Peptides against a protein of PDB entry 2N1D. Designs and how they scored, part 159

Target 1, 169 residues: chain A of PDB entry 2N1D
Amino acid sequence: EVKVKIPEELKPWLVDDWDLITRQKQLFYLPAKKNVDSILEDYANYKKSRGNTDNKEYAVNEVVAGIKEYFNVMLGTQLLYKFERPQYAEILADHPDAPMSQVYGAPHLLRLFVRIGAMLAYTPLDEKSLALLLNYLHDFLKYLAKNSATLFSASDYEVAPPEYHRKAV

## One batch from the design tools (peptide; made by RFdiffusion4, then SolubleMPNN)

Design b1_p28_7_s4 (from b1_p28_7, 13 letters changed)
Fold by OpenDDE base, seed 2:
Structure b1_p28_7_s4 (fold): chain B 169 residues (1-169), chain A 28 residues (1-28)
Amino acid sequence: as target 1 above (169 residues)
Amino acid sequence: SKEYEELIKTWKELLKKLKELLEELAKK
């Protein structure tokens, strides 16, 4: 398995996220105040502002585009806990044409990087390409870690109503 | 640049495989 290293600063959040959903039966407030699209856009702009060459800028754009697409493909089937599935169904009904990157936020985006390592193992990537991709992924994760105080908060979750529990169980 | 092209290629391959795997899983 290809190991994507999650920054130590973000590991506790993954635990908190899991606890909030599975144990405390809370749901992330949707649509997210800061959605995945905006997070990726901010990252791209951040990278552009640091004096990168044109080629590096375009590379960042492609990484962002790739992460976005990967997220949109994976979210519904791979990134949600069982308790979140009714919420997802409601989102699909209310926003049938909206990509999930416009609905969900940082916590779910971070979950993507927990899964991507295993996914990379199934892809016949050459060593150079893999290394390059990993470098960009790690760079993005560092960005998330740097901005973790604003991107990850338990206050973005709310207790699910009793009616929801009947649908989730 | 070559680096840029390789990155694009890598993502395309990754996404292709991902979609294939997800489609397979969805059938189960």
Scores: peptide ipSAE 0.084, ipTM 0.654, DockQ to the pose 0.611
Fold by OpenDDE base, seed 1:
Structure b1_p28_7_s4 (fold): chain B 169 residues (1-169), chain A 28 residues (1-28)
Amino acid sequence: as target 1 above (169 residues)
Amino acid sequence: SKEYEELIKTWKELLKKLKELLEELAKK
């Protein structure tokens, strides 16, 4: 198994996120105030502001595009807790043509990186290619860690109403 | 550059395999 290292600063948040949803029966407010698209855009702009060469800029753009697509494919089937499934169904009904990267935010994006390691194990990657990809993924995770105070907050969650609990059984 | 091309190749292979796996899981 390929291990994607999650920054130590973000590990406690993963626990809090799980607790808010599973134990406290709360839901992340949707659509997100800051969605995945905006987070990725901010990251790309951040990298451009560092004075990278054209080649490095193109590489960052590909990473951003890939993360977005990966998120949109994985969100509905792999990244949601059981309690969140009724909410997802409602989102699909209300926004049938919207990519989930425009609806969900940082907490769900972070969950993606918990799962990506297992998916990498199914891909025949040579050592050099794997190392290169991991370097870019880790760079993005470091960015999330640096901006964790603005991206991750329990105030973005709210208690689910009683009628929702009946749907989530 | 060589690094850029390698990144694109690696990422495309990952996404391709991911989509295939998800399609298989959806059928079960």
Scores: peptide ipSAE 0.092, ipTM 0.663, DockQ to the pose 0.580
Fold by OpenDDE base, seed 5:
Structure b1_p28_7_s4 (fold): chain B 169 residues (1-169), chain A 28 residues (1-28)
Amino acid sequence: as target 1 above (169 residues)
Amino acid sequence: SKEYEELIKTWKELLKKLKELLEELAKK
């Protein structure tokens, strides 16, 4: 299994995210105030402002596009806790044509990187290509860590209403 | 550069494989 290193600054948040939902029975407020699309766009713009060459800028754009697509494919089946499934069903009903990257935010995006390592193991990649991809993924994670104070907050979660608990059984 | 082109190619191939795997799992 390929290991994607999560920054130390973000590891506690993964625990808090899990606790808020599974133990405290809270839900992330949807649609997110800052969705995955916006986060990825900010990252791309950040990289652009750093004076990258055209080639590097193009590569970043492709990585961002890839992360977005990967998130949209994985969110519903791989990234949700059991307690979040009714909420997801409601989102699908209310927004059938909207990509989940426009609905969900930073916490769910971070969960993606916990799962990506296992998926990389199923794809034959040469060592050089894998290393390059990992470098970009780690660079993005570093960006999330630097902006963690604005991207991750327990105030983005709320206690699920009683009627929701009946659906989550 | 050749390196970045290879990255893009690899990333696209990975996503394609991922989609195929998930589609296969959904059929079960």
Scores: peptide ipSAE 0.088, ipTM 0.660, DockQ to the pose 0.614
Fold by OpenDDE base, seed 3:
Structure b1_p28_7_s4 (fold): chain B 169 residues (1-169), chain A 28 residues (1-28)
Amino acid sequence: as target 1 above (169 residues)
Amino acid sequence: SKEYEELIKTWKELLKKLKELLEELAKK
């Protein structure tokens, strides 16, 4: 299995996220105030502002596009806890053509990187290509860690209504 | 550069394979 290192600063949040959903029966407020699209855009702009070459700028754009598409593909089947499934179903019913990167936010995006290592094992990559990809993924994770105070907050969650609990059983 | 071109190629191939895999799983 490919190892994707999660910054130590973000590991406690993964636990809190799990606790909010599974134990406290809360839901992340949707649509997200700051969605995955905006987070990725901010990252791209951040990298460009640091004086990258034209080639590096091009690479960053492609990495962002890739993460976005990867998230959109993985969200519904791989990144949701059981308690979140009714919420997802409602989103799909109301907006069947909307990319989930426009609906969900930082917590679910972070979950992607917990799962990505195992998923990379399904596709054979040479050592050099894998190392290059991992470098960019780790760079993005470092960005999330630096901005964790604004990206991850328990206030973005809300207690699920009684009607929802009946659907989640 | 060669490095950036390799990254783009690798990433696109990975996404393609991932989509195909998940589509097949959804049909079951």
Scores: peptide ipSAE 0.081, ipTM 0.652, DockQ to the pose 0.663

Design b1_p28_8_s1 (from b1_p28_8, 12 letters changed)
Fold by OpenDDE base, seed 3:
Structure b1_p28_8_s1 (fold): chain B 169 residues (1-169), chain A 28 residues (1-28)
Amino acid sequence: as target 1 above (169 residues)
Amino acid sequence: SMEELLKKIREITEKIIEVLKKALEKEK
């Protein structure tokens, strides 16, 4: 399996995220105040401000686009806990034409990187290509870690209403 | 289906790699 290394700073958040949803029966507030699209845009701008060449900027933009696509294709079937499924159904009904990267935020984006490695294992890549991809993915994860204080917060979650609990049980 | 998902992942990945390789070549 392709191992995507999650920064140590973010691993505790994955546990908290899981706990908030599965044990505390809370839901991430949707649509996200800061959605995946905006996070990726901020990252791209951050990289641009670091004095990268046009080539590196182009590469970063492609990685951003790729991560967005990964997220959008995987969110519904791979990144949600059981308790979140009714919420997702409601989101699809309320935002039928919106990509999920415009609805969901940092916690779900981070979950992508927990799952993407297993998917990449089925993609035939030479070692150099895989290393190249992983370098960029890890760089993005480093960015998430550096900004974790603003991107990940339990205050972005809320107690699900009683009616929701009945649907999700 | 998982098969369809894997196909999409592959396509996305291949596109990324293509661009990254080109960018890397231009940096050299």
Scores: peptide ipSAE 0.732, ipTM 0.956, DockQ to the pose 0.816
Fold by OpenDDE base, seed 1:
Structure b1_p28_8_s1 (fold): chain B 169 residues (1-169), chain A 28 residues (1-28)
Amino acid sequence: as target 1 above (169 residues)
Amino acid sequence: SMEELLKKIREITEKIIEVLKKALEKEK
């Protein structure tokens, strides 16, 4: 398995996210106040402001586009806890043409990086190419860690109503 | 299916790698 290292600063949040959903029966408020698209855009702008060359900027933009695409193809089937399935179905009904990167936010984006490694293991890549990709992914994760105080908060979750619990069984 | 998902992941990854390699060569 391809190991995508999650910054230590973000690991406690993964536990909190899991607890909020699975044990406390809460749901992340959707649509997200700050969606995945905006987070990725902020990252790209952050990298640009650091005085990168045109080539590096182009590379970052491609990574951003790739992460967005990873998220959109994986969210529905790979990144949701069982308790979140009814909510996802509702989102699909209400926003049938919207990519999930415009609906979901930082917590689900972080879950992507927990899962993507296993998927990449089935993609034939030479060691140099894999290292190159991982360097950029890890750089983005470092960005998430630096901004974790504003991106991850339990206040973005809410208690699911009783009628939702019946649907989530 | 998982097979279809893995195919998509591969395609996305290959595109990224292509661009990253090109960018790396230009930076040298």
Scores: peptide ipSAE 0.709, ipTM 0.951, DockQ to the pose 0.763
Fold by OpenDDE base, seed 5:
Structure b1_p28_8_s1 (fold): chain B 169 residues (1-169), chain A 28 residues (1-28)
Amino acid sequence: as target 1 above (169 residues)
Amino acid sequence: SMEELLKKIREITEKIIEVLKKALEKEK
């Protein structure tokens, strides 16, 4: 299995995210105030502002596009807790043409990196290619860690209403 | 299906790697 290392600073957020949803029966507020598309755009702009070469900027843009695609194909089936499934179904019904990267935010994006390694294990990659990809993914994760104070907050969650609990059974 | 998902992941990954390799080559 391909190991994607999550920065230690972000691991507590994964635990809090899990607790808010599964134990406290809360839901992340949708649509996200800051969606995945926006986070990825900010990262790309951040890298650009650091004075990277044109080649590095080109590479970062491709990684951003790739992460977006990973997220959009994996969100519905791989990244949601059971309690979140009715919410997802409602989003699909109301906004069938909207990419999930425009709906969900930082917590769900972080979950992607917990799961993507297992998926990549089934993709034949040479050692150099895998290392190259992982370097960029880890760089993005470091960015999330550096900006965790603004990206992750329990205030972005809310207690699910009674009508939701009835359909979440 | 999981098989279809894996196929999509492979396609996305291959595209990323292709671009990253090209970018790296140009920097050498």
Scores: peptide ipSAE 0.714, ipTM 0.951, DockQ to the pose 0.815
Fold by OpenDDE base, seed 4:
Structure b1_p28_8_s1 (fold): chain B 169 residues (1-169), chain A 28 residues (1-28)
Amino acid sequence: as target 1 above (169 residues)
Amino acid sequence: SMEELLKKIREITEKIIEVLKKALEKEK
């Protein structure tokens, strides 16, 4: 299995995210105040401001595009807890053509990196290619960790109404 | 399906790797 290392600073948040939704029956507020597209754009701009070469900037832009695509193809079937499925269905009904990277935010983006390793294990990559990809993914995760105070907050969640509980079997 | 998802993941990954390798060579 391909192991994507989650920074230690972010591991407690994964537990809190799980607790808020599964145990406390809360939902992440949608559409996100800061969506995945915005987070990725901020990362790209951050890397650019660090004085990287044109080649590295080009590489970062491609990684950003790739992460966005990973998220959009995996969100609906791989990244949601059972309790979140009615909310997702409502989003699809109201905005059928909207990329989920424009709707969801940092917590769900972080979940991607918990799941992506298992998917990559079935992708035929040589060791050098895999290492190269992982280096960039880990760099992005490092960015999330550095900005965790602004990206992850329990205040972005709200208690689901009673009528929602009837839908969430 | 999972098969379709894995195919998409592979296509995305291959595109990324191609660009990253090209960028790496130009940095040398």
Scores: peptide ipSAE 0.727, ipTM 0.954, DockQ to the pose 0.793

Design b1_p28_8_s2 (from b1_p28_8, 13 letters changed)
Fold by OpenDDE base, seed 5:
Structure b1_p28_8_s2 (fold): chain B 169 residues (1-169), chain A 28 residues (1-28)
Amino acid sequence: as target 1 above (169 residues)
Amino acid sequence: SMEELLKKIKEITKKIIDVLLKAEEKEK
């Protein structure tokens, strides 16, 4: 297994996220006030502002693009709890061609990094390549942790109405 | 399918890695 280390600061949030959805029967408000695209853009700009070389900037941009692609291909099938399925179906019905990175936000993006390691285990990579990728992914996760106060909040969730509960059975 | 998903993940990853390796080399 490829181990993608989640910052300790964010691990409690993963538990809270899970609890909000599965136990408290809440839903993350969609479309997200700050979607995945925006978060990734902010990260790229943040890295640029730190005076990185052109090469590193190019690398960061590619990582950002890659994370976006990872998210968009994995969200629907890998990153949702059962309770969220009806909500996702509604999103697809209303916006069938919209990238999910434009709809969902930080919590679901964080879930990606919980799951991506298992997927990467099936991608043949030499040790150097894997280390490079993980370094960039971990750097992004560090950014999420640094901005966790603004990116992760229970107030972004809302109690699902009774009608939704019936759909989610 | 999972197989198709893994294929996509591989393609995305290879694309990223190619750039990262090039970037790392140029930083030397």
Scores: peptide ipSAE 0.756, ipTM 0.961, DockQ to the pose 0.732
Fold by OpenDDE base, seed 3:
Structure b1_p28_8_s2 (fold): chain B 169 residues (1-169), chain A 28 residues (1-28)
Amino acid sequence: as target 1 above (169 residues)
Amino acid sequence: SMEELLKKIKEITKKIIDVLLKAEEKEK
């Protein structure tokens, strides 16, 4: 398995995220106040502001695009808890052509990095390529950790209505 | 399907890697 290391600062949030949804029966408010597209854009701009070379900026932009694609292909089938599936179905019905990166936010984006390693394990990569990719992914995760106070909040969740409970359980 | 998902992941990854390798080469 390809090990994508989640910063220690973010691991407690993963637990809280799970608890909010699975135990407390809450849902992340959708569409997200700050969606995945926005987060990735902020990261790219952040990297640009750090005085990176044009080449590294080019690389970061591609990584951002790639993360977005990863997220959009994985969200529906790999990143949702069972309780969230009715919500997802509703989103798809209402916005069939909208990429999920424009709907979901930081918590689900973070879940991507919990799952992506297992997927990458089935993608043949030489050691150098894998190291490069992981370096950029870890750099992005570091960014998420640095901005965790603004990106991850229980206030972005809300108790699901009774009608939702009936179709979710 | 999982197979199709993995295929997509592979395609995305290779696209990224191509750029990363080129970028690294230019940084030398």
Scores: peptide ipSAE 0.757, ipTM 0.961, DockQ to the pose 0.772
Fold by OpenDDE base, seed 4:
Formats: C-alpha cells, sequence, structure tokens
Structure b1_p28_8_s2 (fold): chain B 169 residues (1-169), chain A 28 residues (1-28)
C-alpha cells in the first residue's frame, strides 16, 4: 500500500469528524461555507505568493486540479459514512450536475487523503514518480495543517433533524 | 464499480505525474 502520511496535527480532527457523524449523529453543514474548490484555490495562491518558479507553479496547479478530480470521483462511494448517505442523496437530487468539490468542505477533503493511498497502490508508478507525487500531496496536507484552526471546526456540524434519522436507518 | 474508480484514479494520476516529471526536469 502507498503510505500517505497525515500530519499529526490533523489526526485528532479525523477522530472528531468520525465522532460527530457516527456517534453524535450530526451532519456537516452543506453546502460548505468554504468548499473544496476554494480551499484548493487558496492553496494555489499561497504557493504562488511564496515566489516559486514558473515550473513549480505549473506543477502546483496540476496537483490542485488532480486533487479536485480525485475528490469528485471518490466522494460519493469512498468518503462518506453510512449516516451521511441520505444527505448525499438529497444533494444529488437538488444539484445533479454540480461537482461535489463545490458542495463539500475541508473535513471530507481530508478524508480523501486517508483513502487515496490504497487506490494509488493499484496504479503502476515507478519509485521516482510516486515519490514526486507524494511530496506534492504531503505539501498540500502541510498547508491544511497550518490552516487547521480556520478549516476544521465542530461548529460546521449540526444535529440532524428527527426526520433525517428515519431515513438513515 | 471499484474497477471503474481505479481506472479513473490511474488516468488522473498519469496526468499529474507527466507534468510533475517535466517540471522537475526543467528545475535542473
Amino acid sequence: as target 1 above (169 residues)
Amino acid sequence: SMEELLKKIKEITKKIIDVLLKAEEKEK
């Protein structure tokens, strides 16, 4: 398996996210106040402001585009807890053509990096290519960790209404 | 299906890698 290292600062959040949804029966507020698209855009702009070469800027932009694509193809089937399925169904019904990167936010984006390693294990890559990809993914994760105070908050969740519980059985 | 998902992941990854390799080479 390809190991994608999650920063230690973000690991407690993964536990809190799981607890809020699975144990406390809360839902992340959708559409997200700050969606995945905006987070990725902020990261790209951040990297640009650091004075990187044109080549590195070009590389970062491609990684941003790739992460967005990863998220959009994996969200529905790989990144949701069982309790979140009815909410996802409602989103699809109301916005069938909207990419999920415009609906969901930081917590679900972080879940992507928990799952992507297992998927990459089935992608034939030479050692150099894999290391290069992981370096960029880890750099993005480092950015998430640096901005964790603004990106991850329990206040972005809310208790699901009684009618939702009936759907989630 | 998982097979279809893996195919998409492979395609996305290939696009990224091609750009990253080119970028790294130009940095030398």
Scores: peptide ipSAE 0.753, ipTM 0.961, DockQ to the pose 0.745
Fold by OpenDDE base, seed 1:
Structure b1_p28_8_s2 (fold): chain B 169 residues (1-169), chain A 28 residues (1-28)
Amino acid sequence: as target 1 above (169 residues)
Amino acid sequence: SMEELLKKIKEITKKIIDVLLKAEEKEK
């Protein structure tokens, strides 16, 4: 598989995220206070503010758009724990036409990068192309790590009500 | 289906790669 390296700073969060959902039976509060669209926009603006050539700026924008698309196509079927399924169904009912990148936030976005490597393994790419893509994805992950204190917090989760447990088979 | 998902992933990836390769070439 294609190895997408998660920064060491973010690995503990993945464990916490898993624990909050699966063991503590909590749910990430939706819609997110800071959604995926906003995070990606901030990243793009961050890269722009640091000075880039027109080519690099265009490349970053395309990567941002691509990450958004990856997220939106993968969220529902690939990025959710079983306990989160009823919540997702409710979101779809309330916001049927909204992209999930406008609903979900940083924790689920990070989960994308745990899963995307296996998907990319089925996309035929030469070594140069793969290296380029991974470089940009890793750069974005470094950005997430740099801003982890503001993007990842257990306070964004809440205990699911008893009635939720009954339908969260 | 997983097959359909993989197809979408391929399409998204190709779009990104085309831009990245072009940008890389122009940067040199």
Scores: peptide ipSAE 0.748, ipTM 0.959, DockQ to the pose 0.712

Design b1_p28_8_s3 (from b1_p28_8, 11 letters changed)
Fold by OpenDDE base, seed 3:
Structure b1_p28_8_s3 (fold): chain B 169 residues (1-169), chain A 28 residues (1-28)
Amino acid sequence: as target 1 above (169 residues)
Amino acid sequence: SMEELLEKIREITEKIIAVLEKAKKLEE
């Protein structure tokens, strides 16, 4: 497995996220108040504001686009807990043409980085290329950690209604 | 399928890497 290091301050959130969904039977409110697209846009703007060169900005923009694509291809099959599947099905039915990056938010985006390493392990990348990619991914994760107080909150979840429980079991 | 997913991941990754490498070269 390719090691994608999750910042220590975000690891407890992954546990909380899991607990909210699996144990407390809550669902992340969808569509997200702050969706993946907006988070990525904020990151890109943040990097731009830091006085980076045009080349680095160019690189960041591509990383943002790539993360978005990663998320959209992985969300449905790789990033959802079992309890969330009915919700996803409903979202997909109601918004068949909407990319999931416009629907889901920070918690699911963070889950991507828990899973992406295993996928990259099967991608034929030379060591230098992999390191280069990981550097940018880790930089983004650092951004998430820095903004974790605003991006990750239990208040973004809500108790699933009884009718949902019946179809989620 | 997982195979198709991995292929998509590969394609996405290759696109990213191409740009990152170009950007790195231009920074030098």
Scores: peptide ipSAE 0.717, ipTM 0.954, DockQ to the pose 0.835
Fold by OpenDDE base, seed 4:
Parts: C-alpha cells; structure tokens; sequence
Structure b1_p28_8_s3 (fold): chain B 169 residues (1-169), chain A 28 residues (1-28)
C-alpha cells in the first residue's frame, strides 16, 4: 500500500467525524457552507501568495484539479459511511449533474486521503513519480492541518431527523 | 466497479505526474 501520511493534528478529527456519524447518528450539513471546490481554490491562492515560481504555481494548479477529480470519482462509493447513504441519494436526486466537490466539504475531503493510498498502489507508477505526487499531496494536507480550526467543526453536523433513521438501516 | 474506479484514478494520476515532472525539470 502507498502510504499517505495524515498529519497528527488531523487524526483526532477523523475519529470525531466517524463518531459523529456512526455513533451519534448525525449528518454533515449539506450543501457544505465551505465546499471542496472553495477549499482547493483557497489552497491554490495561498500557494500563489507565497511567491512561488510560475512552474510551481502551474504544478499546484494541476494538483488541485487532480484532487478535485479524485474526490468526485471516489465520494459516492468509497468515502461515505453506511449511515450517510440516504443523504447521498437525496443529493443525487436533487442535484444529479452537480459535482460532489460543490456539495461536500472538508471532512469528506480528508477521508479521501485516508483511502487514496490503497488505490494508488494499484497504479503502474515508478517510485520517483509516486514520491513526487505524494510530496504535493502531503503539502496540501499540511495546509488542511494549518487551517483545521476553521475547516473542521462538530457544529457543521446536525442530528438526523426521525424520518431519516427509518431510511438508514 | 472497482476496476473502473482504479482506471479513473490511474488516468488522473498520470495526468498530474506528467505536469509535475515537467515543472520539476524547468526548476532545475
């Protein structure tokens, strides 16, 4: 397996996220107040403001686009807990053509990085190329950790209504 | 399917890497 290192600061949040959904039977408020698209845009602008070269800016923009694509292809089948499935179905019904990066937010984006490593292990990549990609992914994760106080909050979750519990087996 | 998903991941990854490698060469 390709190891994607999650910053230590974010590991407790993964546990809290899991607990809020699976144990406390809460749902992340959708559509997200700050969606994945906006988070990635903020990161790109942050990197640009740091005075990076045009080449590095070009690279960051491609990584941002790639992370968005990863998220959109993986969210529905790989990043949701069982309890979240009815909510996802409702989102698809209401917004069938909307990319999930415009609906979901930071917690689900973070889940991507927990799962992406296993998938990358099955891609025919040389070690040098993979290391290069991982460096950029880790840099983004560092950004998430730096802004964790504003990106991750239990207040973004709410208790699921009684009718939802009947749908969620 | 998982196979289809892995193929999508591969395509996305190869696209990113191509750009990253080019950018790295230009920085050297």
Amino acid sequence: as target 1 above (169 residues)
Amino acid sequence: SMEELLEKIREITEKIIAVLEKAKKLEE
Scores: peptide ipSAE 0.713, ipTM 0.952, DockQ to the pose 0.782
Fold by OpenDDE base, seed 5:
Formats: structure tokens, C-alpha cells, sequence
Structure b1_p28_8_s3 (fold): chain B 169 residues (1-169), chain A 28 residues (1-28)
């Protein structure tokens, strides 16, 4: 397995996210007030402001695009808890052509990095290429950790109504 | 299917890697 290291600061949030959904039966408010696209854009702009070379800026842009693509292909089948499936179905029905990176936010984006390692294990990459990719992914995760106070909040969740509970059994 | 998903992941990854390797080379 390819290990994508989650910053220690973000690990408690993963637990809280899991608890909010699975135990407290809450749902992340959708569409997200700050969606994945926005988070990635902020990261790219942040890196640009650090005075990186044109080459590194181009690399960051491609990583951002790649993370977005990872998220959009994995969200529906890999990143949702069972309790969230009815909500996802509703989103698909209401917004069939919208990429999920425009609907979901930071918590689900973080879940991507919990799952992506297992997927990368089946991707043929040489050691140097894998290390290079992981360096950029870890840099992004570091950014998420740095901005965790504004990106992750239990107030972004709400208690699911009784009728939803019946659908999610 | 999982197979289809993995293929998409591979395609995305290879695209990223191609750019990253080029960028790395130019930084040297």
C-alpha cells in the first residue's frame, strides 16, 4: 500500500467527521459554502504568492487539477459513508452535470487522501515518480492543516430529518 | 466498477507525473 501521511492535526477531524455522520446522524451541508474547487484554487494562489518559479507554479496547477479529478471520480463510490448515500442521490438528481468538487467541501476532500493511497498502489509508478507525487500531495495536506480552523467545523453539519433516516436504513 | 476507477486513477496520475518530472528537470 502507498502510504499518504495525514498530518496529525487533521486526524482528530477525521474522527469527528466520522462521528458526526455515523453516530450523530448529521449531514454535511450541501452545496458546500466553500467547495473543493475553491479550496484548491486558494492553495494554488497561496503557492503562487510564495514566489515559486514558473515551473513549480505549473506543477502545482497540475497537481490541483489532478486532485480535483481524483475527487470527482472517487467521491460517489469511495468517499461516502452509508448514511450519506441518500443525500448524494439527491445531489445527482438535482445537479446531474455538476462536478462533485463544486458541491462538496473540505471534509470529503480530506477523506480522499485517506483512500487515494490504496488506489495508487495499483498504479505502476517508479519509486522516484511516486515520491515526487507524494511530496506534492503532502504539501497540499500541510496546507489543509494550516488552514484547518477555517476549513473544518462541526457547524457545517446539520441533523438529518426523520424522513431521511428512513431512507438511510 | 473498481477496475474502471483504477484506470481513471492511473490516467490522472500519469498526467500529473509527466508534468512533475518535467518541472523537476527544469529546476535542476
Amino acid sequence: as target 1 above (169 residues)
Amino acid sequence: SMEELLEKIREITEKIIAVLEKAKKLEE
Scores: peptide ipSAE 0.716, ipTM 0.953, DockQ to the pose 0.745
Fold by OpenDDE base, seed 1:
Structure b1_p28_8_s3 (fold): chain B 169 residues (1-169), chain A 28 residues (1-28)
Amino acid sequence: as target 1 above (169 residues)
Amino acid sequence: SMEELLEKIREITEKIIAVLEKAKKLEE
């Protein structure tokens, strides 16, 4: 397994996210007020403003694009709790052609990094290349941790209505 | 399927790595 280290600042949020959904039977409000696309864009702009070289800027842009692609291919089957599946089905019905990175937000994006390591273990990469990729992914995670106060909030969740519970069996 | 997903992940990853390696080489 490829270990993607989650910053300590974000680990409590993963527990809260799990609790909100599985125990409190709440749902993240969709479409997200701040979606994955916007978070990634903000990160790219943040890196650009730090005075990076053209090469590093190019690299960051590719990482951003890659994270977006990872998210969009994994969200539906890998990143949702069972309780969230009816909500996802509704989103697909209403917006069949919209990428999920435009619908979902920071909590689900963070879940990606919990899961991506196991997937990368099946990708043939030399140690140097893997380390290089992980360095960029960890840099992005540091950004999420730095902005966690604005990106992660229990107020973005709401109690699911009774009719939803009947669908989420 | 999981196999199909893994293939997509592989393709995405290889694309990223190619760019990152090129960028690193140019920085050195």
Scores: peptide ipSAE 0.712, ipTM 0.952, DockQ to the pose 0.773

